Peptides against a protein of PDB entry 5CWW. Designs and how they scored, part 38

Target 1, 194 residues: chain A of PDB entry 5CWW
Amino acid sequence: VPKLQGPFDFDLNPEDEQDDEVELKDIYVIGEKPRVADLMRGEEEELEMMKEDQHNGLSLNIICLLSTSGQVKICLDIDGVEAQWLPPRSKNKRLFAPPPEPPSLLTFQTFDTLKPAEVTPDGWPMFSEDATSPYSFYVTHPAGITYISLTPWVFRLESELQSDSEAGTEFRIDLLAKGQGSERDRIFTQTRTQ

## One batch from the design tools (peptide; made by RFdiffusion4, then SolubleMPNN)

Design b2_p13_3_s4 (from b2_p13_3, 7 letters changed)
Fold by OpenDDE base, seed 1:
Structure b2_p13_3_s4 (fold): chain B 194 residues (1-194), chain A 13 residues (1-13)
Amino acid sequence: as target 1 above (194 residues)
Amino acid sequence: MSFEPRIIRYPRP
């Protein structure tokens, strides 16, 4: 029986901990890039043709959270959530191992899609996928539609994760988080007809 | 009520 993953703890920046009242309205999950090399174990000839496509994604799951205010939080699953199975009901009293610590999600970026004047208490912004890229999506709100792209940092982050040099990786990832943000483009604005 | 987002991951078969 598959185990439900979660709850997840959010490693929020201390500045983001004050937003305890953020009502989430939607969630968008970008799955990790499949490790084709691990899947094709035994088909070495077909692996060479797929190596070119192996550069196009992040090896971590991305969790996007959307609040009523149109705030987007981009979270990374650093721990890599492995598929957990409920242990078979073996009749043997294996002693209470403490429950594993909940996996953490690193908040990588936080940004707004709405202006303060566009925020409504009854607002229900929603994610929608981009059919052209797994790392691009739309936020739809009655006030407008915002295109989001993670491409400015996703491939750079993957390059850091695949680096043989563990030294300074954390520092370089922190620089990426503080550096080039996600692309945001307001593609449609609803004119309030007076 | 803290909304704890639960990610439902379906294991690939």
Scores: peptide ipSAE 0.007, ipTM 0.331, DockQ to the pose 0.026
Fold by OpenDDE base, seed 5:
Structure b2_p13_3_s4 (fold): chain B 194 residues (1-194), chain A 13 residues (1-13)
Amino acid sequence: as target 1 above (194 residues)
Amino acid sequence: MSFEPRIIRYPRP
């Protein structure tokens, strides 16, 4: 029987540690690129045609979190998701193995989609997919709709993850996180009919 | 209203 994944621990930036009171309203997950080379073992001719598509995605899962305030957190699954199974009902519970440490999510970026004056206590912002790109989505709130794209950094991050140089990888990822953020565009604003 | 967080997964093509 498959086991549900989680709980996950969040590696939050020190500036985000004050956000323990943030009520989450929605979660959006972008799956990792399939390792086509592992799937196409024996079909080398078809693998050459798919090489162009292999350059077009991140090898990590992306977890987007949305708060009541319209704040978006972009998290990366750096440990990777392994298929977990419920242990067989074997009579010998080895009662003394410490539980495995929960997998961690790296908080890569945090940003707002609402102005402070648009935030409502009963607000329920939600994610929706973009049919044109796996790395773009919308945040919908009664005050308006915001387009978001991760494309400014996703492909650069993948290039760093595929680099054989372990030296300075952490520094280069930190520069990407602090560099050009996700694209944000308010495509619709609800006019308050007085 | 019961808070049920929605999980959206974007399927890769």
Scores: peptide ipSAE 0.009, ipTM 0.369, DockQ to the pose 0.024
Fold by OpenDDE base, seed 4:
Structure b2_p13_3_s4 (fold): chain B 194 residues (1-194), chain A 13 residues (1-13)
Amino acid sequence: as target 1 above (194 residues)
Amino acid sequence: MSFEPRIIRYPRP
């Protein structure tokens, strides 16, 4: 039986620690790119041909969190969550093993999709997929619809993760986080009928 | 009620 993943600890930026009471309304998960090498194990000749077409994408899972306020947090699963199976009912629960530390999610970016005047206490913003890209999605709220694309940084981050240079990777990732953010475009705004 | 996001990852086949 698959084990439910989580709880996750969120490595929040110090600026985000002040939002002690962010009520989450929705979650959108972008799975890691398929490891074609793992899928084609034993088909090395076909794998070499498909390496050029290696699905352009991030080797990390992306977890997008949406609050009542329309704030989006983009979180990265750096540790990689392997499919945990419930351990076989081994009667020897070592009652004294500390619980494994929860996997951490790195908060990569935080941004708003609503203006403060558009936020409602009963607001239920929702994610929806974009059929054109796995790294694009919409946030729908009664006040409007916002398009979001992670494309500006996802492929650059992947290039850094695939670099054989361990030296300065963290610094380059931090520069990416602080650099060109996710694209945000308000594609629809609901006119308040007075 | 704190919504703890539970990501159910289905193993890719």
Scores: peptide ipSAE 0.006, ipTM 0.332, DockQ to the pose 0.024
Fold by OpenDDE base, seed 2:
Structure b2_p13_3_s4 (fold): chain B 194 residues (1-194), chain A 13 residues (1-13)
Amino acid sequence: as target 1 above (194 residues)
Amino acid sequence: MSFEPRIIRYPRP
């Protein structure tokens, strides 16, 4: 039986811990790029043709969270979500293994898609995919539609994760998080018909 | 009504 993934702990910035009142309305998951090199062990000729496509994704899962307020949190799964199987019902309950620590999600970016005057208590914003890129999506709310792209940072983050230089990686990732954020474009605004 | 968040997964290529 497949194990449900989660619960996840959120490594929230201490500034975000005050937002315990954030009612989530949708979740959008961008899967990690397939490790084609691990899958194509023995097909070196096909691996060379796929090398150009291997540069086009993040090796981490991205979890996007959407609140009633139209706030988007971009979280990274650093630990990696492996397909967990429920352990076989072995009669030997090792009653003494501490429960595995829940996987942590790193909050990488937080941003709004709505103006404060557009927020409604009954608002139900929703994610939808972009067919042109796995790293782009839309947030739809009655007030309007916002296009979002993660492309400004995803490929730079991947290059840092693949770097053999462990020294200063944390600092460079922090600079990426604080640097060029996700692209946000309001492609449609609903005119309030009075 | 218990809100169950919808999970949208982008299919792995």
Scores: peptide ipSAE 0.008, ipTM 0.363, DockQ to the pose 0.025

Design b2_p13_4_s1 (from b2_p13_4, 7 letters changed)
Fold by OpenDDE base, seed 5:
Structure b2_p13_4_s1 (fold): chain B 194 residues (1-194), chain A 13 residues (1-13)
Amino acid sequence: as target 1 above (194 residues)
Amino acid sequence: MRETRELRNPLPV
């Protein structure tokens, strides 16, 4: 029987433990690009028709988290999702193997979509997909709508992950995370009718 | 990998 994935541990910075933003309201997941070459093994003629789209994505899952404050956390699944199975009912409990460490999600970027004056304790911000790009989405709140695009860094991160040079990969990823962040545009603001 | 935090960039005005 397949096992459900998770729980995932979030490596939250100890500075994020001081943000009283304990309440997540929504989650948005962008799947890894399909490894069509591995899936279409023995169907080389159909694989040639799909090669143009294989360059257009990240080889990692992206997990977006949204708080009541309208803070977005962009997390990366670096370890990847492996298929797990429930242990067969008939093998003696290895009563002494520690549980495997839960997979960790890397927090890549954190940013706000609301001004402090727009935050309400009853606020329920939500994600919605962009029909034009898998790496773009909207955050909808009663105060307004914010467009988000990950395109400034996603393709650069993929080029670093596909590099055969392990040497300096951590430094280049740290430079990308400190570089040009996600695009943010407030496309709608709700006027408070007094 | 170590977490890399961007300091909260204010909303573009």
Scores: peptide ipSAE 0.008, ipTM 0.373, DockQ to the pose 0.075
Fold by OpenDDE base, seed 3:
Structure b2_p13_4_s1 (fold): chain B 194 residues (1-194), chain A 13 residues (1-13)
Amino acid sequence: as target 1 above (194 residues)
Amino acid sequence: MRETRELRNPLPV
């Protein structure tokens, strides 16, 4: 029987623990790039043909969270989601394994899609997929539509993850987070009909 | 205690 994933711990800053009032309205998940080599094990001839089409993608899951305020949090699953199974009902209870530490999500970027004057208490912003890229999406709100692209950093992050040992991954992610952020473009603004 | 400094990027003006 599969185990439910989570709870996830958010490594939120202690200053963002005061934002416990941020009501989330939507979630958008970008899966890790498929490990074609693991899937095609024993099909090495087909794997060679697919190496040219190994669409450059991130080897980490991305979790996008959207608040009522139109704030987007981009979280990275650094630990990765492993398929967890409920232990077999075997009579040998390893009654003393500590529970696994909850998987942590690294908040990579936080940004607004709405101006303070556009925020409404009953606002229901939502994500919408971009058909052209898995790393691009829209935030739709009654005040307007914002295009978001993660492309400026996703491929750089992947290049760093492929080049290095696990040591210093957090430092390289912090450098990338401080670098070129996610692209944001307000493609539509709803004119308030007076 | 990991100081993940969230980059609050303001809206482009």
Scores: peptide ipSAE 0.008, ipTM 0.354, DockQ to the pose 0.090
Fold by OpenDDE base, seed 4:
Structure b2_p13_4_s1 (fold): chain B 194 residues (1-194), chain A 13 residues (1-13)
Amino acid sequence: as target 1 above (194 residues)
Amino acid sequence: MRETRELRNPLPV
């Protein structure tokens, strides 16, 4: 029987810890790029032809969280999500192992999609996929629709993760986070009919 | 109108 994934700990910045009381309304998950090398194990000749396509995504899962306020948190799964299975009923010997530490999600970016005046207590913003890019999506709220694209940083982050230089990777990732963030465009605004 | 709002971006140091 598959085990549910999680709980996940959020590695939040101390400035974002004040927002931990924020009611989440939706979750959007962008899966890691397919490990074509693992899928084509034993088809090495065809794998060489597909090596160019292996650069077309991030090797990490991206977890997008959406709050009632229309705040989006972009989290990275650095540890990776493996398919977990419920332990076989016959292994009574693990009742004394401490539970494994929950996997952490690195909060890479936090941003608003709504104006403070657009936020409503009964607001239920939702994600919607973009059919044109796995790294783009919409946030839909009664006040409007916001397009979001992660493309400005996703491929740069992947290039850093694929670099043979472990030295300064954290610093380069920090520079990427502080650099050109996710694109945000308000594509629709609902006119409040007074 | 493209409203680029500031990202609250701190990675935990």
Scores: peptide ipSAE 0.008, ipTM 0.324, DockQ to the pose 0.196
Fold by OpenDDE base, seed 1:
Structure b2_p13_4_s1 (fold): chain B 194 residues (1-194), chain A 13 residues (1-13)
Amino acid sequence: as target 1 above (194 residues)
Amino acid sequence: MRETRELRNPLPV
């Protein structure tokens, strides 16, 4: 029997743990790039034709969280979401192994999509997909629409994850996190008709 | 790695 994924623990900054009152309004999930090499095991001739597409994504799931305030948190699933199965009902009482530790989501970036004057307590911002890129999306709110692109860092992060050198990976990821953030463009602003 | 306060990017004024 398949098991539901989660719960997930959020590895938040201790300063963001004070935002325990942040009402989430939407969740957008970008799946990891398909490991075509693992899927095409035994079809080596077709794998050579697909080599150009195998490089165009992140090997991690991205979880985007949207609050009432229009704050977006970009979280990374470092542990990966594996298909979990309920243990077979073995008739033998072999010792409850402790439940596995819950997978942790790494908060990679937080940013606002609304100005403080646009935030409303009854605000319901929503994600909307970009049909042209899995790493781009829109935040739709009655005050306006914000385009978001993760492309400035996603491919750089993937290059770091594929690097054979574990040495300095943490430092390089910290530089990526502090570097070029997600692109944000306010493509539409609703004029308050007085 | 935890998000740092420096990763919180407000909208440009």
Scores: peptide ipSAE 0.010, ipTM 0.383, DockQ to the pose 0.083

Design b2_p13_4_s2 (from b2_p13_4, 7 letters changed)
Fold by OpenDDE base, seed 4:
Structure b2_p13_4_s2 (fold): chain B 194 residues (1-194), chain A 13 residues (1-13)
Amino acid sequence: as target 1 above (194 residues)
Amino acid sequence: ERKTRDLRNPLPV
């Protein structure tokens, strides 16, 4: 049985101004691409061929959060949060280890998909996948549909993460976050019948 | 008036 994880701390998370920005309605996870180097330990010949595919995506999990307001938070799992399972019933080692520090997610970007006038208290926006790209998705709300792509930054971030310098990773991520953001395109708008 | 929050990249109004 999967273990419930959380709470998560959100690093660099902007202060929520409204209750409907705090109320989450959906979550979308883009899993890390397996490090070809870690999978291919022992298959050196196939490793060379797969290293040429420089577009192997991000080695971090991406957690997208969607609020009632239609706000999207793009969070990065820098710490490598793994799926946890409930311990097997037989390991009664009540090691009262202090609860581990809550895992942190880095809030990389936040943006709205709805205009203020489109937000409804009972709104339930949802994510949906883009079958053409693992780093693109849609936000669907009764008021409209927004296409989102993380491609403007995800590959640049990966190139920085693959650099031999682990030092200053957070700083480099912050610079990327201040740069070109995710692509957002409102592909459909529902006509308000007045 | 609800301000559109693009907290890190405000849509140009």
Scores: peptide ipSAE 0.033, ipTM 0.619, DockQ to the pose 0.219
Fold by OpenDDE base, seed 5:
Structure b2_p13_4_s2 (fold): chain B 194 residues (1-194), chain A 13 residues (1-13)
Amino acid sequence: as target 1 above (194 residues)
Amino acid sequence: ERKTRDLRNPLPV
């Protein structure tokens, strides 16, 4: 039986300014790119066809969080959180092992999808996928629909993660986080009929 | 605390 994981700690999470920024309504997970070379060990011809179109996605899981306020938090799984299973009933509970430290996610960036006048207490924004890109998605709210793309930074982040220098990885990620953020475009706005 | 907050630039509408 799979083990429910969490709570997660959020590294570099900004302080929430309002209660509606704390109240989460949805989550969207972009899984790490499968290491096709490790999975297709023995099927070399299919591996070559899959390599040509692969703008190689990020080797980390991305966790997107959406609040009632329409704030999006983009979080990165740098530690590589693996799936866990419940221990079989027969193993003596090591009653005295300290609980492992909670897994951490890095809050890479935060941005709003709603104007302050569009935020409602009963608002229930939701994520939806973009069928054309694994690194793009939509945020739907009664006030409107916003297109989001992570493509401005995701491939640069992957290039930094593939660098042989473990030294300064955190510094390089911090520079990317301060650089060009996600693309954000309001594709639909609901007119309030007064 | 490092705020990676893209401060509320109004959505370009």
Scores: peptide ipSAE 0.037, ipTM 0.654, DockQ to the pose 0.090
Fold by OpenDDE base, seed 3:
Structure b2_p13_4_s2 (fold): chain B 194 residues (1-194), chain A 13 residues (1-13)
Amino acid sequence: as target 1 above (194 residues)
Amino acid sequence: ERKTRDLRNPLPV
């Protein structure tokens, strides 16, 4: 049985201004790229070709959160939160270890998919995958559909994470967050029937 | 104090 994890702390999260920004309606998780080096043990030539492909995915999990307001929060799992399982029922009285420190997620970006006049209290925006890219997705709301792509920064972030310098990782991520943001395009707007 | 930053990117008007 999987273990329930959380609550999560959000590092560098902006202050929420409205209750509908706090109320979440959906979650979308982009898993880290597979560790090809661990999977392809013995296929050195194919490993070299995959290292030359600068379009390898991010080595971090991405957690996207969607509020009632249509605000998207892009969060990064810097600590590498692993799936945990409940211990089998049988044998060890695990000593009451103090509750582990709650895992942290880094809030990388926040952006709106709805105009203020499109937000409704009963609105239920939803994520949908893009079959063509793991780093692109759609936000669907009764007012319209917004395409989102993380590709403008994901590969740059991966290049920074693969650098030999562990020091200042948070600072380099902050510089990337202040740079070119996620692509956002409203591909459909519902015409209000008068 | 948790360092807060403005990451908000509203839709263009």
Scores: peptide ipSAE 0.044, ipTM 0.661, DockQ to the pose 0.089
Fold by OpenDDE base, seed 1:
Structure b2_p13_4_s2 (fold): chain B 194 residues (1-194), chain A 13 residues (1-13)
Amino acid sequence: as target 1 above (194 residues)
Amino acid sequence: ERKTRDLRNPLPV
């Protein structure tokens, strides 16, 4: 049985301006890329071909949060939060271990999918996957459907995470932060038939 | 008219 996890701390989370930005309606998790090297242990030739694919995805989990307002928060799991199952593995709880620090999620990006006039208190926006890419998804609301793609930055971030060179990391991260954000395109808008 | 926000947080350096 899956264990309920949380609370999570949110690093660099922007201040929520209103209650409907705090009220979450959905969560979408993009799991870390499969460790092909760990799965294909013994298939060296096939492993080399798959390593050359620079577009295999991000080695971090991505947690997308969707509020009532249609605000999306893209959070990065830097701590490596894993799914927990019941019964908890009997790790001998050293009765005197300090409580584990709460896991932190890094809020990488925050953006709206709805215009203020489209936000409704009873609105229930939802995520849906894009079958063509794990790093693309849709936000569906009664007012419309928004396509989101993380591809503009995900592969660049992965390249940085895989870099063995500490030299220029700060500069490259600053360029990522200032660079192209997530793609956001409103693919459908519900026409109010007056 | 409030514009849709598009915020990006700097990565921790």
Scores: peptide ipSAE 0.036, ipTM 0.654, DockQ to the pose 0.731

Design b2_p13_4_s3 (from b2_p13_4, 7 letters changed)
Fold by OpenDDE base, seed 5:
Structure b2_p13_4_s3 (fold): chain B 194 residues (1-194), chain A 13 residues (1-13)
Amino acid sequence: as target 1 above (194 residues)
Amino acid sequence: SRQLRDIRNPLPA
């Protein structure tokens, strides 16, 4: 049974005085793909479905946030990484497990899908999936439709997360974030008939 | 929450 992990309490740290109150309008979640190594311990049928996916997906959840202004924020759930580094806590079921700490989200990238002149107070952008890839999606707004793909960096990030080098993981992720970002293409623009 | 530097990449004009 896929546990619907939610609601995500976004502890938006109020201290970042970025004056632009980004009003969020939509959220798009790309779930982590199970590791083939974890499936090798499971039933044989799940192994066949994953062998056909030529590209092992990211072992982290991706949370995409969309504002009224068409700003997209790509966040990574890094608690999955920490859980891999945390030695398996000994099975002492402390009956009082503290409530699961809210997932630590790392902002990987922020970009706009609208020009300033296209932003309207009544225009609500929305996410929609791309049936061809779990790491691609669309942002639809009355002004236009933008295609987004995370494929330029997702597989590189997964390769870095699977590396045995504990030292410098944050540095390598920072280099990836500063490198080639998400693909962003406006596929449709609504011409205002004046 | 660790924010990597928000690099706003505006749409090209």
Scores: peptide ipSAE 0.024, ipTM 0.651, DockQ to the pose 0.090
Fold by OpenDDE base, seed 1:
Structure b2_p13_4_s3 (fold): chain B 194 residues (1-194), chain A 13 residues (1-13)
Amino acid sequence: as target 1 above (194 residues)
Amino acid sequence: SRQLRDIRNPLPA
């Protein structure tokens, strides 16, 4: 059952005081790939084919945030990982279950899709999907269109998440974040007809 | 929540 994602508590690190009030204009969610294990109750044959496709998507939800300035923030829903390791809570409906803590988002990458001179007060950047890949999308703005692909790191991250070593996962994710970032390509720039 | 370093990659000029 896809849980309604949100509200997300952004633990804005207070040290990022230069998070100018990033006015968010759009959100793009890349849902976690369904676990093959959850599909295992069905057709075993389709499951084997999905295992062989090394291009298994990320088991984490990815939340992309877009600001008025065209800044994209790529966030990972890590609580989804922790929830995967939690043994199924015993069916004791404790009537007073504390409200589920909001999902903790890890900011993986932040990058701009607009130059400062392209940022306009009336500009409304938006996400749009890429039909060719669930991990690729476009940011559209009156000034231009930017193609973004998460493929350079998503599959490596998934490989790390699937590793039996829980120890050092955070460190490995940090290394991935510092490594090859998302692909970003300005595919169209609006010619300012003077 | 550890905010991974915002890798602000400015658009190439």
Scores: peptide ipSAE 0.023, ipTM 0.643, DockQ to the pose 0.100
Fold by OpenDDE base, seed 3:
Structure b2_p13_4_s3 (fold): chain B 194 residues (1-194), chain A 13 residues (1-13)
Amino acid sequence: as target 1 above (194 residues)
Amino acid sequence: SRQLRDIRNPLPA
């Protein structure tokens, strides 16, 4: 059961207060796929399903945020990785573990799904899932529908996370973020009936 | 939160 870790303290850096208060309208969470090693201790049936998935999903939670303006922010829960790499603390020390610090979200990518002229004050953009892929989704707005896929980078990121070198993970993620971003395709545009 | 510099990819005009 993925514990809904408590309120994401968005450390909105108070210095970023000068950016126009991005009003969030929707959130879309792509849960981490369990690691095969963790499943080896679980039900055999789940292990078989993961072996058939040629594309091992990302071992990080992805949090997508959608603003009123149709801006999508893709965030990665990196603290989840650090917690997973921590050797299982002996059962006895878990009782006195300080409450887990709120997960630090790393903004991987920010992009628009609407043109400035399509943004309306009453706009209600929403996420919707793609039933064919956990790493693809749609942003629906009255002005149009945009298909988004994280597949161009998600598998590359996973390969980097599976590397034996914990050192430089942040640097490699930064390189990926600067590389080929998410696929974005406007599949439908509403014609303004004049 | 280390903000990676927001790569704002505006929609092409």
Scores: peptide ipSAE 0.024, ipTM 0.646, DockQ to the pose 0.102
Fold by OpenDDE base, seed 4:
Structure b2_p13_4_s3 (fold): chain B 194 residues (1-194), chain A 13 residues (1-13)
Amino acid sequence: as target 1 above (194 residues)
Amino acid sequence: SRQLRDIRNPLPA
């Protein structure tokens, strides 16, 4: 049974003292794909695994945040990893699971989809899905449309998460974040006829 | 939340 993970309490750390109070306008969530190892436990899921063979999606939830200024933050639900890393607590002790700490979102990447001159106070950028890829989407604003793809790093990240080495996951994510980021392409620009 | 440093990739001018 796919557990509906959510609502994500976005504790947007208000302490992002980044002076620009980033007013969020939209959220785009890419739900985690079941891990191959988790799929192998269910007979019916084996058939889906064989079809997903080459490009198993990320086993982490991805939360994309969009500001009024067209800034996109790509966040990873790392607690999903930690929860997966926590050995399944043995059945017996109804230890009151401390209230699930709000999922710790790791900001993987931040980038702009608008130029400063395109930002308007009344701008309402919005996400829209790419029907052809679960890890690609569009940011639509009156000034233009930007295509975004997470594919340059998502599959690499998943390969790291599937590695038997639990140690250094955060470090490896940091390396990925410093490497090749998301693909960003302005596919349409509205020419202001002055 | 451990923020990885926001790699602000500004749009190329």
Scores: peptide ipSAE 0.023, ipTM 0.644, DockQ to the pose 0.103

